Peptides against a protein of PDB entry 3PUK. Designs and how they scored, part 63

Target 1, 227 residues: chain A of PDB entry 3PUK
Amino acid sequence: ERGLKSVVWRKIKTAVFDDCRKEGEWKIMLLDEFTTKLLSSCCKMTDLLEEGITVIENIYKNREPVRQMKALYFISPTPKSVDCFLRDFGSKSEKKYKAAYIYFTDFCPDSLFNKIKASCSKSIRRCKEINISFIPQESQVYTLDVPDAFYYCYSPDPSNASRKEVVMEAMAEQIVTVCATLDENPGVRYKSKPLDNASKLAQLVEKKLEDYYKIDEKGLIKGKTQS

## One batch from the design tools (peptide)

Design b1_p28_2_s1 (made by RFdiffusion4, then SolubleMPNN; from b1_p28_2, 13 letters changed)
Fold by OpenDDE base, seed 2:
Structure b1_p28_2_s1 (fold): chain B 227 residues (1-227), chain A 28 residues (1-28)
Amino acid sequence: as target 1 above (227 residues)
Amino acid sequence: DEEVEKELEEFEEKRKKYNKLKEESKKE
Protein backbone atom coordinates (compact mmCIF):
# COMPACT_ATOMS: atom_id res chain seq x y z
CA GLU B 1 0.00 0.00 0.00
CA ARG B 2 1.56 3.24 -1.11
CA GLY B 3 1.68 5.98 1.44
CA LEU B 4 0.00 9.27 0.64
CA LYS B 5 3.39 10.99 0.56
CA SER B 6 4.67 8.71 -2.16
CA VAL B 7 1.51 9.16 -4.20
CA VAL B 8 1.77 12.93 -3.96
CA TRP B 9 5.44 12.89 -4.87
CA ARG B 10 4.77 10.67 -7.85
CA LYS B 11 2.08 13.04 -9.05
CA ILE B 12 4.34 16.07 -8.71
CA LYS B 13 7.18 14.25 -10.43
CA THR B 14 4.98 13.31 -13.36
CA ALA B 15 2.97 16.49 -13.67
CA VAL B 16 5.72 19.02 -13.00
CA PHE B 17 9.25 17.71 -13.20
CA ASP B 18 8.84 15.23 -16.05
CA ASP B 19 6.82 17.78 -17.98
CA CYS B 20 9.58 20.37 -18.08
CA ARG B 21 12.60 18.11 -17.85
CA LYS B 22 15.41 18.68 -20.29
CA GLU B 23 18.52 16.56 -20.23
CA GLY B 24 21.52 18.38 -18.84
CA GLU B 25 19.48 21.43 -17.90
CA TRP B 26 19.28 22.77 -14.37
CA LYS B 27 16.51 25.05 -13.17
CA ILE B 28 15.88 27.33 -10.27
CA MET B 29 12.64 26.47 -8.54
CA LEU B 30 10.46 29.15 -7.00
CA LEU B 31 8.12 28.12 -4.22
CA ASP B 32 5.50 29.89 -2.17
CA GLU B 33 4.35 29.12 1.34
CA PHE B 34 2.08 26.25 0.41
CA THR B 35 4.37 24.52 -2.06
CA THR B 36 7.27 24.80 0.37
CA LYS B 37 5.23 22.86 2.90
CA LEU B 38 4.01 20.44 0.27
CA LEU B 39 7.43 19.50 -1.05
CA SER B 40 8.91 19.38 2.43
CA SER B 41 6.26 16.83 3.35
CA CYS B 42 6.85 14.43 0.47
CA CYS B 43 10.43 14.76 -0.75
CA LYS B 44 14.02 15.55 0.14
CA MET B 45 16.40 18.03 -1.36
CA THR B 46 18.25 15.13 -2.97
CA ASP B 47 15.06 14.17 -4.78
CA LEU B 48 14.80 17.66 -6.21
CA LEU B 49 18.41 17.57 -7.34
CA GLU B 50 17.66 14.37 -9.21
CA GLU B 51 14.86 16.20 -10.98
CA GLY B 52 17.21 18.92 -12.21
CA ILE B 53 16.57 21.55 -9.55
CA THR B 54 19.75 23.23 -8.42
CA VAL B 55 18.39 25.92 -6.13
CA ILE B 56 15.13 26.55 -4.37
CA GLU B 57 14.06 30.13 -3.81
CA ASN B 58 11.18 31.72 -1.97
CA ILE B 59 9.03 33.62 -4.44
CA TYR B 60 8.10 36.22 -1.83
CA LYS B 61 11.68 37.26 -1.19
CA ASN B 62 13.76 39.68 -3.15
CA ARG B 63 16.09 37.61 -5.26
CA GLU B 64 19.11 38.38 -7.36
CA PRO B 65 18.71 37.82 -11.07
CA VAL B 66 20.10 34.63 -12.57
CA ARG B 67 19.46 35.52 -16.16
CA GLN B 68 21.18 32.52 -17.68
CA MET B 69 18.92 30.00 -15.94
CA LYS B 70 15.32 29.04 -16.49
CA ALA B 71 12.95 29.13 -13.56
CA LEU B 72 10.33 26.62 -12.50
CA TYR B 73 7.50 28.27 -10.60
CA PHE B 74 5.58 25.77 -8.53
CA ILE B 75 3.10 28.02 -6.81
CA SER B 76 -0.46 28.47 -5.63
CA PRO B 77 -2.81 30.43 -7.87
CA THR B 78 -3.00 33.38 -5.48
CA PRO B 79 -2.73 37.10 -6.17
CA LYS B 80 0.35 37.30 -3.98
CA SER B 81 2.27 34.54 -5.75
CA VAL B 82 1.19 35.76 -9.17
CA ASP B 83 2.24 39.30 -8.35
CA CYS B 84 5.67 38.05 -7.34
CA PHE B 85 5.96 36.21 -10.64
CA LEU B 86 4.94 39.31 -12.53
CA ARG B 87 7.65 41.29 -10.78
CA ASP B 88 10.20 38.77 -12.00
CA PHE B 89 9.14 39.00 -15.65
CA GLY B 90 6.97 42.09 -15.98
CA SER B 91 9.77 44.33 -17.14
CA LYS B 92 11.38 43.49 -20.47
CA SER B 93 14.69 44.88 -19.33
CA GLU B 94 14.71 43.38 -15.86
CA LYS B 95 13.80 39.74 -16.22
CA LYS B 96 15.22 37.77 -13.33
CA TYR B 97 15.48 34.51 -15.26
CA LYS B 98 15.85 33.30 -18.83
CA ALA B 99 12.34 31.85 -19.02
CA ALA B 100 9.58 30.53 -16.80
CA TYR B 101 7.73 27.27 -16.40
CA ILE B 102 4.63 27.77 -14.27
CA TYR B 103 2.75 25.04 -12.49
CA PHE B 104 -0.20 25.97 -10.33
CA THR B 105 -1.26 23.68 -7.51
CA ASP B 106 -4.92 24.27 -8.31
CA PHE B 107 -7.23 25.98 -10.75
CA CYS B 108 -6.00 29.45 -11.55
CA PRO B 109 -8.77 32.05 -11.71
CA ASP B 110 -9.25 33.60 -15.12
CA SER B 111 -8.47 37.04 -13.78
CA LEU B 112 -5.03 35.93 -12.66
CA PHE B 113 -4.39 33.92 -15.78
CA ASN B 114 -5.31 36.83 -18.01
CA LYS B 115 -3.04 39.10 -16.03
CA ILE B 116 -0.14 36.72 -16.59
CA LYS B 117 -0.94 36.29 -20.26
CA ALA B 118 -1.14 40.01 -20.86
CA SER B 119 2.13 40.84 -19.14
CA CYS B 120 4.50 37.91 -19.39
CA SER B 121 3.38 35.54 -22.15
CA LYS B 122 6.66 35.78 -24.06
CA SER B 123 8.64 34.65 -21.04
CA ILE B 124 6.52 31.59 -20.27
CA ARG B 125 7.53 28.26 -21.80
CA ARG B 126 4.92 26.24 -19.97
CA CYS B 127 1.84 26.96 -17.90
CA LYS B 128 -0.21 24.19 -16.32
CA GLU B 129 -2.61 23.56 -13.52
CA ILE B 130 -2.26 20.52 -11.34
CA ASN B 131 -4.63 19.40 -8.61
CA ILE B 132 -2.74 19.14 -5.31
CA SER B 133 -3.95 21.40 -2.53
CA PHE B 134 -3.18 19.41 0.62
CA ILE B 135 -0.21 18.43 2.77
CA PRO B 136 0.40 14.72 3.29
CA GLN B 137 1.45 13.69 6.79
CA GLU B 138 1.20 9.92 7.02
CA SER B 139 0.00 7.11 4.78
CA GLN B 140 -3.61 8.19 5.13
CA VAL B 141 -3.18 11.44 7.02
CA TYR B 142 -3.06 14.89 5.53
CA THR B 143 -3.24 18.47 6.73
CA LEU B 144 -5.55 20.98 5.16
CA ASP B 145 -4.04 24.34 4.37
CA VAL B 146 -6.96 26.46 5.48
CA PRO B 147 -6.05 29.40 7.68
CA ASP B 148 -7.95 29.71 10.93
CA ALA B 149 -10.12 26.72 10.11
CA PHE B 150 -10.47 25.67 13.72
CA TYR B 151 -11.28 29.14 14.92
CA TYR B 152 -14.08 29.78 12.47
CA CYS B 153 -15.57 26.30 12.51
CA TYR B 154 -15.90 26.28 16.27
CA SER B 155 -16.63 29.95 16.88
CA PRO B 156 -19.87 30.57 18.73
CA ASP B 157 -20.00 34.07 17.30
CA PRO B 158 -22.72 34.33 14.65
CA SER B 159 -20.79 37.12 12.97
CA ASN B 160 -18.32 34.48 11.79
CA ALA B 161 -20.98 32.42 10.00
CA SER B 162 -20.07 33.65 6.54
CA ARG B 163 -16.39 33.03 7.12
CA LYS B 164 -17.19 29.59 8.47
CA GLU B 165 -18.87 28.69 5.21
CA VAL B 166 -15.88 29.88 3.22
CA VAL B 167 -13.57 27.82 5.39
CA MET B 168 -15.71 24.72 5.02
CA GLU B 169 -15.78 25.19 1.27
CA ALA B 170 -12.02 25.42 1.16
CA MET B 171 -11.66 22.34 3.35
CA ALA B 172 -14.03 20.39 1.15
CA GLU B 173 -12.11 21.41 -1.94
CA GLN B 174 -8.85 20.19 -0.47
CA ILE B 175 -10.38 16.88 0.58
CA VAL B 176 -11.57 16.41 -2.98
CA THR B 177 -8.05 17.03 -4.25
CA VAL B 178 -6.87 14.21 -1.99
CA CYS B 179 -9.48 11.89 -3.44
CA ALA B 180 -8.61 12.95 -6.96
CA THR B 181 -4.92 12.39 -6.29
CA LEU B 182 -5.60 8.93 -4.92
CA ASP B 183 -8.12 8.19 -7.65
CA GLU B 184 -10.74 7.33 -5.07
CA ASN B 185 -14.40 8.11 -4.65
CA PRO B 186 -14.90 7.31 -0.99
CA GLY B 187 -18.01 7.13 1.03
CA VAL B 188 -18.01 10.00 3.47
CA ARG B 189 -18.34 9.23 7.16
CA TYR B 190 -18.63 11.71 9.96
CA LYS B 191 -19.52 12.02 13.61
CA SER B 192 -22.31 14.31 14.63
CA LYS B 193 -21.28 17.31 16.69
CA PRO B 194 -23.28 20.00 18.43
CA LEU B 195 -22.57 22.55 15.71
CA ASP B 196 -23.18 20.05 12.93
CA ASN B 197 -19.95 21.12 11.26
CA ALA B 198 -19.00 17.58 10.35
CA SER B 199 -22.29 17.00 8.60
CA LYS B 200 -22.00 20.20 6.59
CA LEU B 201 -18.46 19.40 5.59
CA ALA B 202 -19.44 15.88 4.60
CA GLN B 203 -22.21 17.19 2.38
CA LEU B 204 -19.87 19.63 0.72
CA VAL B 205 -17.31 16.90 0.10
CA GLU B 206 -19.87 14.56 -1.37
CA LYS B 207 -21.21 17.23 -3.67
CA LYS B 208 -17.76 18.22 -4.84
CA LEU B 209 -16.76 14.61 -5.39
CA GLU B 210 -19.77 14.09 -7.57
CA ASP B 211 -18.97 17.19 -9.54
CA TYR B 212 -15.35 16.19 -9.94
CA TYR B 213 -16.01 12.72 -11.26
CA LYS B 214 -18.68 13.97 -13.63
CA ILE B 215 -16.16 16.28 -15.26
CA ASP B 216 -13.14 14.04 -14.91
CA GLU B 217 -10.81 13.94 -17.89
CA LYS B 218 -11.67 10.30 -18.33
CA GLY B 219 -15.35 11.05 -18.45
CA LEU B 220 -15.94 8.21 -16.04
CA ILE B 221 -18.11 8.22 -12.98
CA LYS B 222 -16.58 5.92 -10.43
CA GLY B 223 -18.57 4.04 -7.87
CA LYS B 224 -18.08 4.53 -4.19
CA THR B 225 -14.82 3.14 -2.88
CA GLN B 226 -13.62 2.46 0.63
CA SER B 227 -10.81 4.60 1.91
CA ASP A 1 7.92 32.41 -29.36
CA GLU A 2 5.27 30.92 -31.59
CA GLU A 3 5.42 27.65 -29.73
CA VAL A 4 5.00 29.41 -26.42
CA GLU A 5 2.02 31.33 -27.67
CA LYS A 6 0.45 28.16 -28.98
CA GLU A 7 0.85 26.41 -25.65
CA LEU A 8 -0.73 29.31 -23.81
CA GLU A 9 -3.63 29.30 -26.23
CA GLU A 10 -4.13 25.59 -25.74
CA PHE A 11 -4.07 26.08 -22.02
CA GLU A 12 -6.67 28.79 -22.28
CA GLU A 13 -8.90 26.60 -24.41
CA LYS A 14 -8.66 23.77 -21.90
CA ARG A 15 -9.56 26.16 -19.11
CA LYS A 16 -12.59 27.40 -20.98
CA LYS A 17 -13.70 23.86 -21.65
CA TYR A 18 -13.26 22.95 -18.00
CA ASN A 19 -15.27 25.93 -16.84
CA LYS A 20 -18.05 25.10 -19.25
CA LEU A 21 -18.20 21.51 -18.09
CA LYS A 22 -18.22 22.61 -14.48
CA GLU A 23 -21.13 24.92 -15.10
CA GLU A 24 -23.04 22.21 -16.91
CA SER A 25 -22.45 19.77 -14.08
CA LYS A 26 -23.98 22.22 -11.63
CA LYS A 27 -27.15 22.38 -13.67
CA GLU A 28 -27.70 18.62 -13.57
Scores: peptide ipSAE 0.024, ipTM 0.388, DockQ to the pose 0.423
Fold by OpenDDE base, seed 1:
Structure b1_p28_2_s1 (fold): chain B 227 residues (1-227), chain A 28 residues (1-28)
Amino acid sequence: as target 1 above (227 residues)
Amino acid sequence: DEEVEKELEEFEEKRKKYNKLKEESKKE
C-alpha cells in the first residue's frame, strides 16, 4: 500500500521535476512556507538532488544572484510569494537567475497571473498549476492549508457566517485536490457536531467531487472507492 | 521568447477553458 506521502511525492515528481528536467542541468529551487512544509513531509534532500536540484532557497529572503542558473519556483499562488518572484525578475538589469520555471500548488488568481505575465513573461520558461494544497502527515492523514479555518469554523459569532462559508469552500476544494491526487472518489464519512460543520463540509466535498470528475479531462466518472 | 509566449498563451487558454467549465458545472 503506497502511503499518502509517496503518492504526493510521485505527483510532485511527475508534475514538477519531470516537466522541467533537462539532462545535466542543475537548478536552484525556490520554496515558500507552504511548499517547504510540503516537501519536508514527503521527501528528503537526497531525493531533490536526484531531481537536479542543487540548492533550496527561501523565496521570502533576500538572496544573492546566481545569474548563470535557472530557477524552479515551487510556490503557493499568494500575493506574498508572487511579489517575491516579481522582485527576482521584475528588473531587466537585475535578474536573480537565468530563467524561471513556475509551478503553483493551486489555482493562481487571474490578477496575480496577469501581473506576472505583464512584468516577467520573457523570463518564464514554464508556468503550471498543480493541485497539491495539502500536507501529508500519516499514511491516510493530511492537513489542509486554510488560514484561520479553526477560528471561523468554531466561532459562535454570527457575523463570521460569511467568512465561515468561504473557509469551508476552501477546505472542500483542498479535500478534492487530495482525492484528485490520489485518483480516488471516496465515500465521505463524518460525525455531526452541534454546529453541523462536518455535515456541511461533507456536502460541499461531495458536490465538488462530482463536479471535478465530470470536468476531468478523461471524462471518466470514477466510481466510489473504498477509503 | 516566442516559444515562451506561446506556452503562456496556451496556459491561459487552458485556464479560461477550465474556469468556464467550472462555472457551467456550478450552474448545474
Scores: peptide ipSAE 0.031, ipTM 0.425, DockQ to the pose 0.460
Fold by OpenDDE base, seed 5:
Parts: structure tokens; sequence; C-alpha cells
Structure b1_p28_2_s1 (fold): chain B 227 residues (1-227), chain A 28 residues (1-28)
């Protein structure tokens, strides 16, 4: 039932909490909309306490400074989340926390990364991309974080064609992150639909899987798995 | 401060390498 949830939790524990943990140190954790849903899907508040998180805060909300504590930002690499982070650390006088550990759920665009680096590099103790951009539902079921995916994929309006492509690319990328998290290279299979969206998505997934394993495993291509 | 700067530099180098590899993979 919860196989994928357990895998995701273990990944977060290893990549985020274990990476920044210090004995006896408590942190404030800042979450955005996606990471709130993600953590809610795979852990309990007690689990976070065990990982040294004392308080969870919404990054989008106004928060009082806690200048003596370090902050763990577990956020998506979006302009909105990054802008909220920059408000917390953008100036010496406006620093809300002692320091920041930043963990992005996906690849952070260079534009956003450069913006962070230019404004608050001295406040950042850690910056890492962990590539978890999906929400686990059941053992092998997940939800993609692609807003309006249904609308754009099934829109008959030709003006949405470019957006449809972007959405499908994002979906394919997220499926690849699932495969990477599970350490699997599955054979992609699909059922045909009237608009052939499933076929297009399958092709994108196959291509991106090939690229991923080529890049991340230094040319070590894993055999196709049945999953 | 020096440690933080070093970590950010390492991260940037890793990102540059990753981006380069991605670009190369698209050309093949």
Amino acid sequence: as target 1 above (227 residues)
Amino acid sequence: DEEVEKELEEFEEKRKKYNKLKEESKKE
C-alpha cells in the first residue's frame, strides 16, 4: 500500500534531513504548497520532530524572525518560492533566521540560482537539488505537480498547443524523477486515447529516461524493468 | 564564510557540469 510513500520518505530523510542534521540542533522548516503536500503524503509531524524540525512554516506567509535558529527550506524551484526566500535573506537587516539550508525538489533554473547567489550567498549553508517532484498516493501511484495539465492536454484550441507541449514535457520529467527515485528504468506502456496524448507522453518519457541514465549513471544503461 | 563560499562554488561547478552533459545528450 505505502511502498512508494516509504521510498519517498527515505529519500527525503537521506537527502535533506540527514544532510543538514547536527546533534542537538533544531531547525525551522519552510515549506511551499508542493512540499507541504509531499510531506503530508509520506510522513507525520512526529517524524519531522525526530528529524530535528521544531516548527513548520509556510514560506508564503508573513513570519516573525527567529534569528537564533537556522532554517531549512524545502521548496520547489519556482519564482514565487524563491522570491519568498529572498525576502527572508535578501538584506542583512531583514534576515529572519540565522542561516539557510535550501533543498529544491527539482532542478533550479540558472536564472533563479544566480539570483539567489547574487543576493544572499553568505546566508546559505547548503544548496541542493533532490529531484522529488511528485506526490506518492499508493504503492505505485503518484500525482504529478503540473497545474492545469488536464485543461491544456485536452484543449481543442490550437493556441494552447505550445502550452500543451510544455505540460507534457513537465509530466515526462516528473515521471522520470519517479523512476530515478525508485532506481528503475521501466518499459513505457500506455493505452491509446483519442488525442494520442498518452503516446506522445510515452515517447517523451522514454527519451528523458534515456537521457537521465546516460547523464547520471555515466553511460551505465540499466536494463528495462517491469514496474 | 569561507566554507559557505566553497560549498556554493562546488555546487555551481556541479551544476555547470550537469548542464553541459544535458546539452551534449541532446545533440546525440
Scores: peptide ipSAE 0.024, ipTM 0.408, DockQ to the pose 0.477
Fold by OpenDDE base, seed 3:
Structure b1_p28_2_s1 (fold): chain B 227 residues (1-227), chain A 28 residues (1-28)
Amino acid sequence: as target 1 above (227 residues)
Amino acid sequence: DEEVEKELEEFEEKRKKYNKLKEESKKE
């Protein structure tokens, strides 16, 4: 397939599946709400079987222990998902799985990371951030997953102003992860009417893109590309 | 496992750099 879906799948395959693959080994994969949508948008169950995944489980559901198998956690760095992981491995005597490979879709906050490090470090075989926080649609179309974004961005209530800023920050962060996935630093274009929301979001995206590429692995500031 | 500890340390260092840059950006 062509376009954004194939790029996203290729990144997940390289960053997640190839990173933890062992010949002849099968894993259980744990997904949250976001990563379920993400994988459903860019792959088939047959693709996951080829990558050594035997079953997919919802991290939020109560699950029976499978102590002989390793678990692959592909999850968002949220309190809810991290708490579910901690329930699986937090007890010394009642680990649900043999070991864990953790791949976060974005930067994990220090508070959550410290909780994981303090309680479950001995059970973790891998812990990485892969920076994929968007859902691919068709070609170069993608959807941002920001809760209540529509409500707060268009709310006439001044009491929601602080929440609107938080939502815009989250949207800008996800747009940057799209650019990182595609290895692009685009020029930002927007329509300012009827609301100034697009202008504010564009400014946030530009600033975050600059920051992201300044601290990349190569230490290089990439020039603006057309998107 | 020394390899796991090293990976976690690298992960933490990368996150700290990101957070520092974000804080500096808010002050400007």
Scores: peptide ipSAE 0.034, ipTM 0.424, DockQ to the pose 0.660

Design b1_p28_2_s2 (made by RFdiffusion4, then SolubleMPNN; from b1_p28_2, 12 letters changed)
Fold by OpenDDE base, seed 5:
Structure b1_p28_2_s2 (fold): chain B 227 residues (1-227), chain A 28 residues (1-28)
Amino acid sequence: as target 1 above (227 residues)
Amino acid sequence: DKEVKEELEKFEEKRKKLKELKEESEKE
């Protein structure tokens, strides 16, 4: 059985690298904090070289312009990452690269998308949402990218209740993304804990799975799978 | 650049379609 790492790599290869690959063309790849961890978990530098990536750069760092090269941005749809992208292409005089291919790890909010469109549309050759918002650890183990999830989910402070709901929603969405990546519709199982967070999360996941498979890209309702 | 415009339009159309499908699924 191909471990989760290989599945994730295959998805990235197909959705990102194969999508923008041109024979004989090399690109600079820009990563943020999440995508750095993601790629580090599922590939080697040699794999990226084989995919036509010459240099990997951190989007948050100051970088010298390489105006003759196209850039591949594989980033999360966050204000921080988007702002860094906008600095690279925000003005004609400040363009660091020849053109941009943008691949978001998740749904890009309309506010961020509109900001990109308004400022950098002429520089964008490709823009896609890939829906990979988790980090593979073991064969079927993954880590969710939800900052401070533990703090908010287990906080006794009632003032954090609204934030807890947001965190739970984000976790549920990422779990559904894992299922989508694996092309699985699993039965949701959980162990009850004192705060019953697992039950709440399970309910959210079940609901979101139903919604996802109703509206999947193929328009096919898949049967429940055993996992 | 015609190519850039076309890519953005395709992206917008896809996003619109996905949003519509999501909204329809929530009404059901």
Scores: peptide ipSAE 0.024, ipTM 0.468, DockQ to the pose 0.388
Fold by OpenDDE base, seed 3:
Structure b1_p28_2_s2 (fold): chain B 227 residues (1-227), chain A 28 residues (1-28)
Amino acid sequence: as target 1 above (227 residues)
Amino acid sequence: DKEVKEELEKFEEKRKKLKELKEESEKE
């Protein structure tokens, strides 16, 4: 059993593949850098075939149109990925695919969402946000995908203090997505020495976990669970 | 497409609600 990998795969299967599945229909799946790593960590190509995916394509690459097939976009809510999607469907006369199903790995900012809505709404058959912003490594191990996290967290330059805070916030948010994926509200433990980064991150995670469960679908505050 | 429009509207409404709840929670 793959532990965390299996949990992540089951969530993707339910939230993405089962949501857009049609009997006898094949789709092209478009991935970005993050979702390529994510799926590679928790599934095989044979698994994707079973879910009705005929081929996977990199969203950043120039691709030939396949106008008779629908496309499944499993992408991060970033300007880069959204811009690539807009290029595929922005022109009414030159759509790359028949229609699009879009699943974001996290909350899509209003600016990006509005841009999609204004340009491509007629081509979108489904648009959902799922909460998976981490890569599973082992049964209980995951990797965060935060650019330059190491550099800014350990930078001695005071000018990087603001950027360090942004990175810490992003890391904390991704940890919360792990907890949400597992439906857990763990007690946070850390070792602060020699730097205080772990303590700061722990505080951010605890705060964000509290906020997340306060505003869940049921409006319930969940108690801390075993980590 | 009416169905597409309705789905996007539901998605937008949900996002708006979640954003508002988050902002309220941050003020407490």
Scores: peptide ipSAE 0.024, ipTM 0.354, DockQ to the pose 0.481
Fold by OpenDDE base, seed 4:
Structure b1_p28_2_s2 (fold): chain B 227 residues (1-227), chain A 28 residues (1-28)
Amino acid sequence: as target 1 above (227 residues)
Amino acid sequence: DKEVKEELEKFEEKRKKLKELKEESEKE
């Protein structure tokens, strides 16, 4: 079996680098916290150089303008990351780069997309959503990037119920993203716990898997491939 | 400018289509 890291790298290479690659052109790549972890987990700097990336910059940091170069933004669709992007291109006089290629790691909410469109539309050469919202650890192990997941999932406080649901939803989405990346429709198994969090998560994953494959570009609903 | 506009329009169209398909799938 191909290791999860290699699969993730291949996905990024195909969906991001190959998509915006131009012969002889170097780009600056902007990363956020999540994508920094993601790339660090599945590639080396030398790999990025081979893909035409001259330098990696943290989107959250102040950066000097390089107006002659295009920028590749590989970022999560969060207010924080989007706001940083908007700062780079929101003003005509203060554009940091020549143009932007934006690749979101997940679905970008309409509110954020509309902000981008309103402020920076003329600077965008590419805008795509990629389904990669997990960190590969091992061949079959990954880490979900859901803040405070443990706290909310196991909180006995009823006031956290709404947040718990949001967290569970986010976790389910990330698991589905793993499956999508692997092109697998697994059978979901879980260990029951006192709070039945695992069962709830499993149900959410199953539902989302069904939805995902229904809307897959191939228009095919795949049967369960793994147990 | 034309290229940029076309790119965003394509992206928006794709997003719309995906949303519609998702909604349909949720109704079943």
Scores: peptide ipSAE 0.143, ipTM 0.660, DockQ to the pose 0.418
Fold by OpenDDE base, seed 2:
Structure b1_p28_2_s2 (fold): chain B 227 residues (1-227), chain A 28 residues (1-28)
Amino acid sequence: as target 1 above (227 residues)
Amino acid sequence: DKEVKEELEKFEEKRKKLKELKEESEKE
């Protein structure tokens, strides 16, 4: 078994870099907070250079226009990241780059997609979702990118119940992306705590795994594997 | 311009199909 980092890198290479590769062409790559962490965890700058990336930039920062170069956006499907993209291409006079290739780490909501389509359609050469929303740490260890997950999941305040549910949903989705990346359908193991958050999360993961594999394998559910 | 339009249309169609498949899966 290849380490999780190598698997993630292979996925990104295939789904993103190989998809938009053009011989002799260099691109600027725009990253958000999550994708910066993701790439930092599974590759080196030299690897990105080999994939035709000349410079990496933070999407949230003000950047100087490089109008002669195409941009590769590898970003999360969040309002913040999308808004930054829209600022780069929303005005004809203020286009920062020649064209955009957009790769979302997860499903992009229709509201955000429609906003992009309405404002920046003429600048988009690619738009895809690649389903990678976790950070690999070790061979079988990953970190979820869910802000304040610990706080909301373990908050005794009942007013946070709705937020806890949203956080757990996001966590479950990210765990499924790990399984998808590894091409595994694991049996979910957990130990219940007083708040039973582990059980709820496990149920969400199981449901989402079933949905994912049903869709991906044309209705065929993979047997559960031990992982 | 034509190429860009076609790319977005393909992406939108794919998204629609995935949603439909998900909904069907949830009904079974």
Scores: peptide ipSAE 0.102, ipTM 0.626, DockQ to the pose 0.395

Design b1_p28_2_s3 (made by RFdiffusion4, then SolubleMPNN; from b1_p28_2, 13 letters changed)
Fold by OpenDDE base, seed 3:
Structure b1_p28_2_s3 (fold): chain B 227 residues (1-227), chain A 28 residues (1-28)
Amino acid sequence: as target 1 above (227 residues)
Amino acid sequence: DEEVKKELEEFEEKRKKLEELKKKSEEE
């Protein structure tokens, strides 16, 4: 058993592939940098074939149209990935694919969502957000995907203080998505020495976990579980 | 490995099909 990898795969299978699967239908899957790493960490090409994916393509690359096939976009809710999607479907006369199914790895900001709706709404058959913003490494180990996290967290330059905070917020959000994926509300433990970064991050995670579980689908406050 | 070989064969088959679809799409 792959532990966390298996859990992540099962979530993707249920939330993405099963959601858009049609018998006998094949789709082209478009991935960005993050989702490429994510899927490569928890599945094989044979697994994707079983889920009705004929081929995977990089969303950032200039691709030739395949107008007869539907496209499955499994992407991060970033301006870069969204812009690439818009290039595929922005022109009514030159759509790259027959239709689009979009699954975001996290909450899509309203600004990006509105931009998509305004330009490509007729081409979209499905649009969902799933909470998976981490890369599983081992059974209970994951890696966060936050650009320049190491640099800013350990920067001695005071001018990077604001950026450090932004990075910590992003890291905290991704940790919360791990907890949501595992349906766990763990107690946060950390070692603060020699820097206080771990303490600050822990506080952010605790706060965000509390907020997340207070506002769950059932409006229930969940207690902390074992981590 | 046999598993890798099978995976590659399946992939190549799907790639060929995709290429045919691309060609058709360009003609339309």
Scores: peptide ipSAE 0.014, ipTM 0.348, DockQ to the pose 0.013
Fold by OpenDDE base, seed 1:
Structure b1_p28_2_s3 (fold): chain B 227 residues (1-227), chain A 28 residues (1-28)
Amino acid sequence: as target 1 above (227 residues)
Amino acid sequence: DEEVKKELEEFEEKRKKLEELKKKSEEE
């Protein structure tokens, strides 16, 4: 049985590397905080070299231009990462790279997408969204990348109730992306806690899973997979 | 930020080592 790490790597390989691969072409890959952690969890540098990546760079750093090479941006759809991309291509200054391939780890908000389109459209050869907003830890264990999730979920302050709801929704969305990645429709199991966070999250996940599989492009209602 | 820097440095180090090994293999 292929562990979660292998499944994640396979998805990235298919959705990102195979999509932009050209024979004999090397690319510079730009990563942000999340995608650095993601790739480090599921692949080795040798794997990336085999996929035609010559150099990995941090998108947040001020980098020297390599104008003759194309860049592969594998980044989260955050204002920070998008702003860094825009600095590479969006200014009237010289472009840092020859062209860009952009792959977002999740849905890119329209505001960010429109900003990219307005400023850098001519430099972009590919722009896709993939659903991979989680980090595999073990063969069957993953962590979610939801900022301040712990703080808001466990905050006793009632003023954080609205923020807690937003965080739980984001967590549920990421769990659904994991299930989609694994092609699984799991039965949700949880232990109730005093704050009932587990129950609320479970309900959100179940609802989102139902919606996802109902709308699935293949129209196939997948049965519950035993986890 | 520090963790990200460390991971990127590890990737870069592994890449450099691999490139050196490839060069040595071509010279042999």
Scores: peptide ipSAE 0.012, ipTM 0.387, DockQ to the pose 0.013
Fold by OpenDDE base, seed 4:
Structure b1_p28_2_s3 (fold): chain B 227 residues (1-227), chain A 28 residues (1-28)
Amino acid sequence: as target 1 above (227 residues)
Amino acid sequence: DEEVKKELEEFEEKRKKLEELKKKSEEE
């Protein structure tokens, strides 16, 4: 069995690097907080060099223009990351890079997508969603990128109930993206606790898995492949 | 660039279709 890290790397290589690769061309890669962690979890700098990446830059930081280089934006579809991209390409006269390839880790909201199209469409060579919103830790272990998930899920304060639901939904969505990446429809197992958070999350995951496989590109519902 | 424009339009259409399918799936 292939480890989760290798599967994630293969996905990124195919969906991102192979998609925009040109022979003899080097790119600057722009990462946000999540994608920095993601790539660091599944590849080395040498791997990125082999894929034609010369340097990695943090999208949130001020950067010097490198106008002769194309930029590969591998970022989360968030207002913060999108705004940083827009600062790089929003002005025709002050483009930081020659052109942009944008790969979102998840579904980009229409509002953000439209904002990009309206201001930077001429600078964009590619714009795709690759559906990777998790970080692999071990062969079968991953972490979710949900801020304060532990705090809200296990908070005894009833005032956090609304936030807890949002967190649970986000966690369930990310778990489904793991399954999609692995091309597996697993059986969900959980350990129940007094707060029944695990049971609730499991139900959300199962529901979302069903929905995902119903609407997959092949229109096929896959049977349970793993527990 | 007309090619880029076309790709973006195709991407948007695909996204819209996926959203519709998701909505339909949730209703079933």
Scores: peptide ipSAE 0.018, ipTM 0.345, DockQ to the pose 0.460
Fold by OpenDDE base, seed 5:
Structure b1_p28_2_s3 (fold): chain B 227 residues (1-227), chain A 28 residues (1-28)
Amino acid sequence: as target 1 above (227 residues)
Amino acid sequence: DEEVKKELEEFEEKRKKLEELKKKSEEE
């Protein structure tokens, strides 16, 4: 059985590298905090070299222009990462790279997408959403990328109730993304804890799984897998 | 940010070593 890491790598290879690969062409790859952790968890530098990546750069750092090279942005759809991208291509005179291929790890909000279109549409050769918002740890273990999840989920402050719901929604979405990546429809199991957080999250996951498989692009109603 | 920096540095180091090995093999 191929571990979760191999499945994630295969998805990235197919959805990102194979999508923009040109024979004999090398690219600079720009990563943010999440995608750095993601790639480090599921591949080696040798794997990236085989996919035509010559240099990996941190999107948050100031970088020297390499105007003859195309850039592959594999980033999260956050204002911070998008703003860094826009700084690279915001003006014709200040373009750091020849062109950009953008792959988001999750759904990009329309506000961010419109901001990109308005400022640097001519520089973008590709823009896709890949839907990989988790980090594989072990064969069946993953880490969610939800900032301050613990703080909001366990906050006794009623003023954080709305934020708690947003966090739970984000967690549920990421769990569904894992299931989609693994092509599985698992039965949801949870342990009852003093707080109803686990039960609420389980309900959200079940609902989202049902919605996902009903709309499944392959039209295949997959039965629940016991995992 | 420090953890991300470290991971990127590790990638860069591995890349550099691999490139050096490739160059040596081609000269050979």
Scores: peptide ipSAE 0.015, ipTM 0.411, DockQ to the pose 0.013

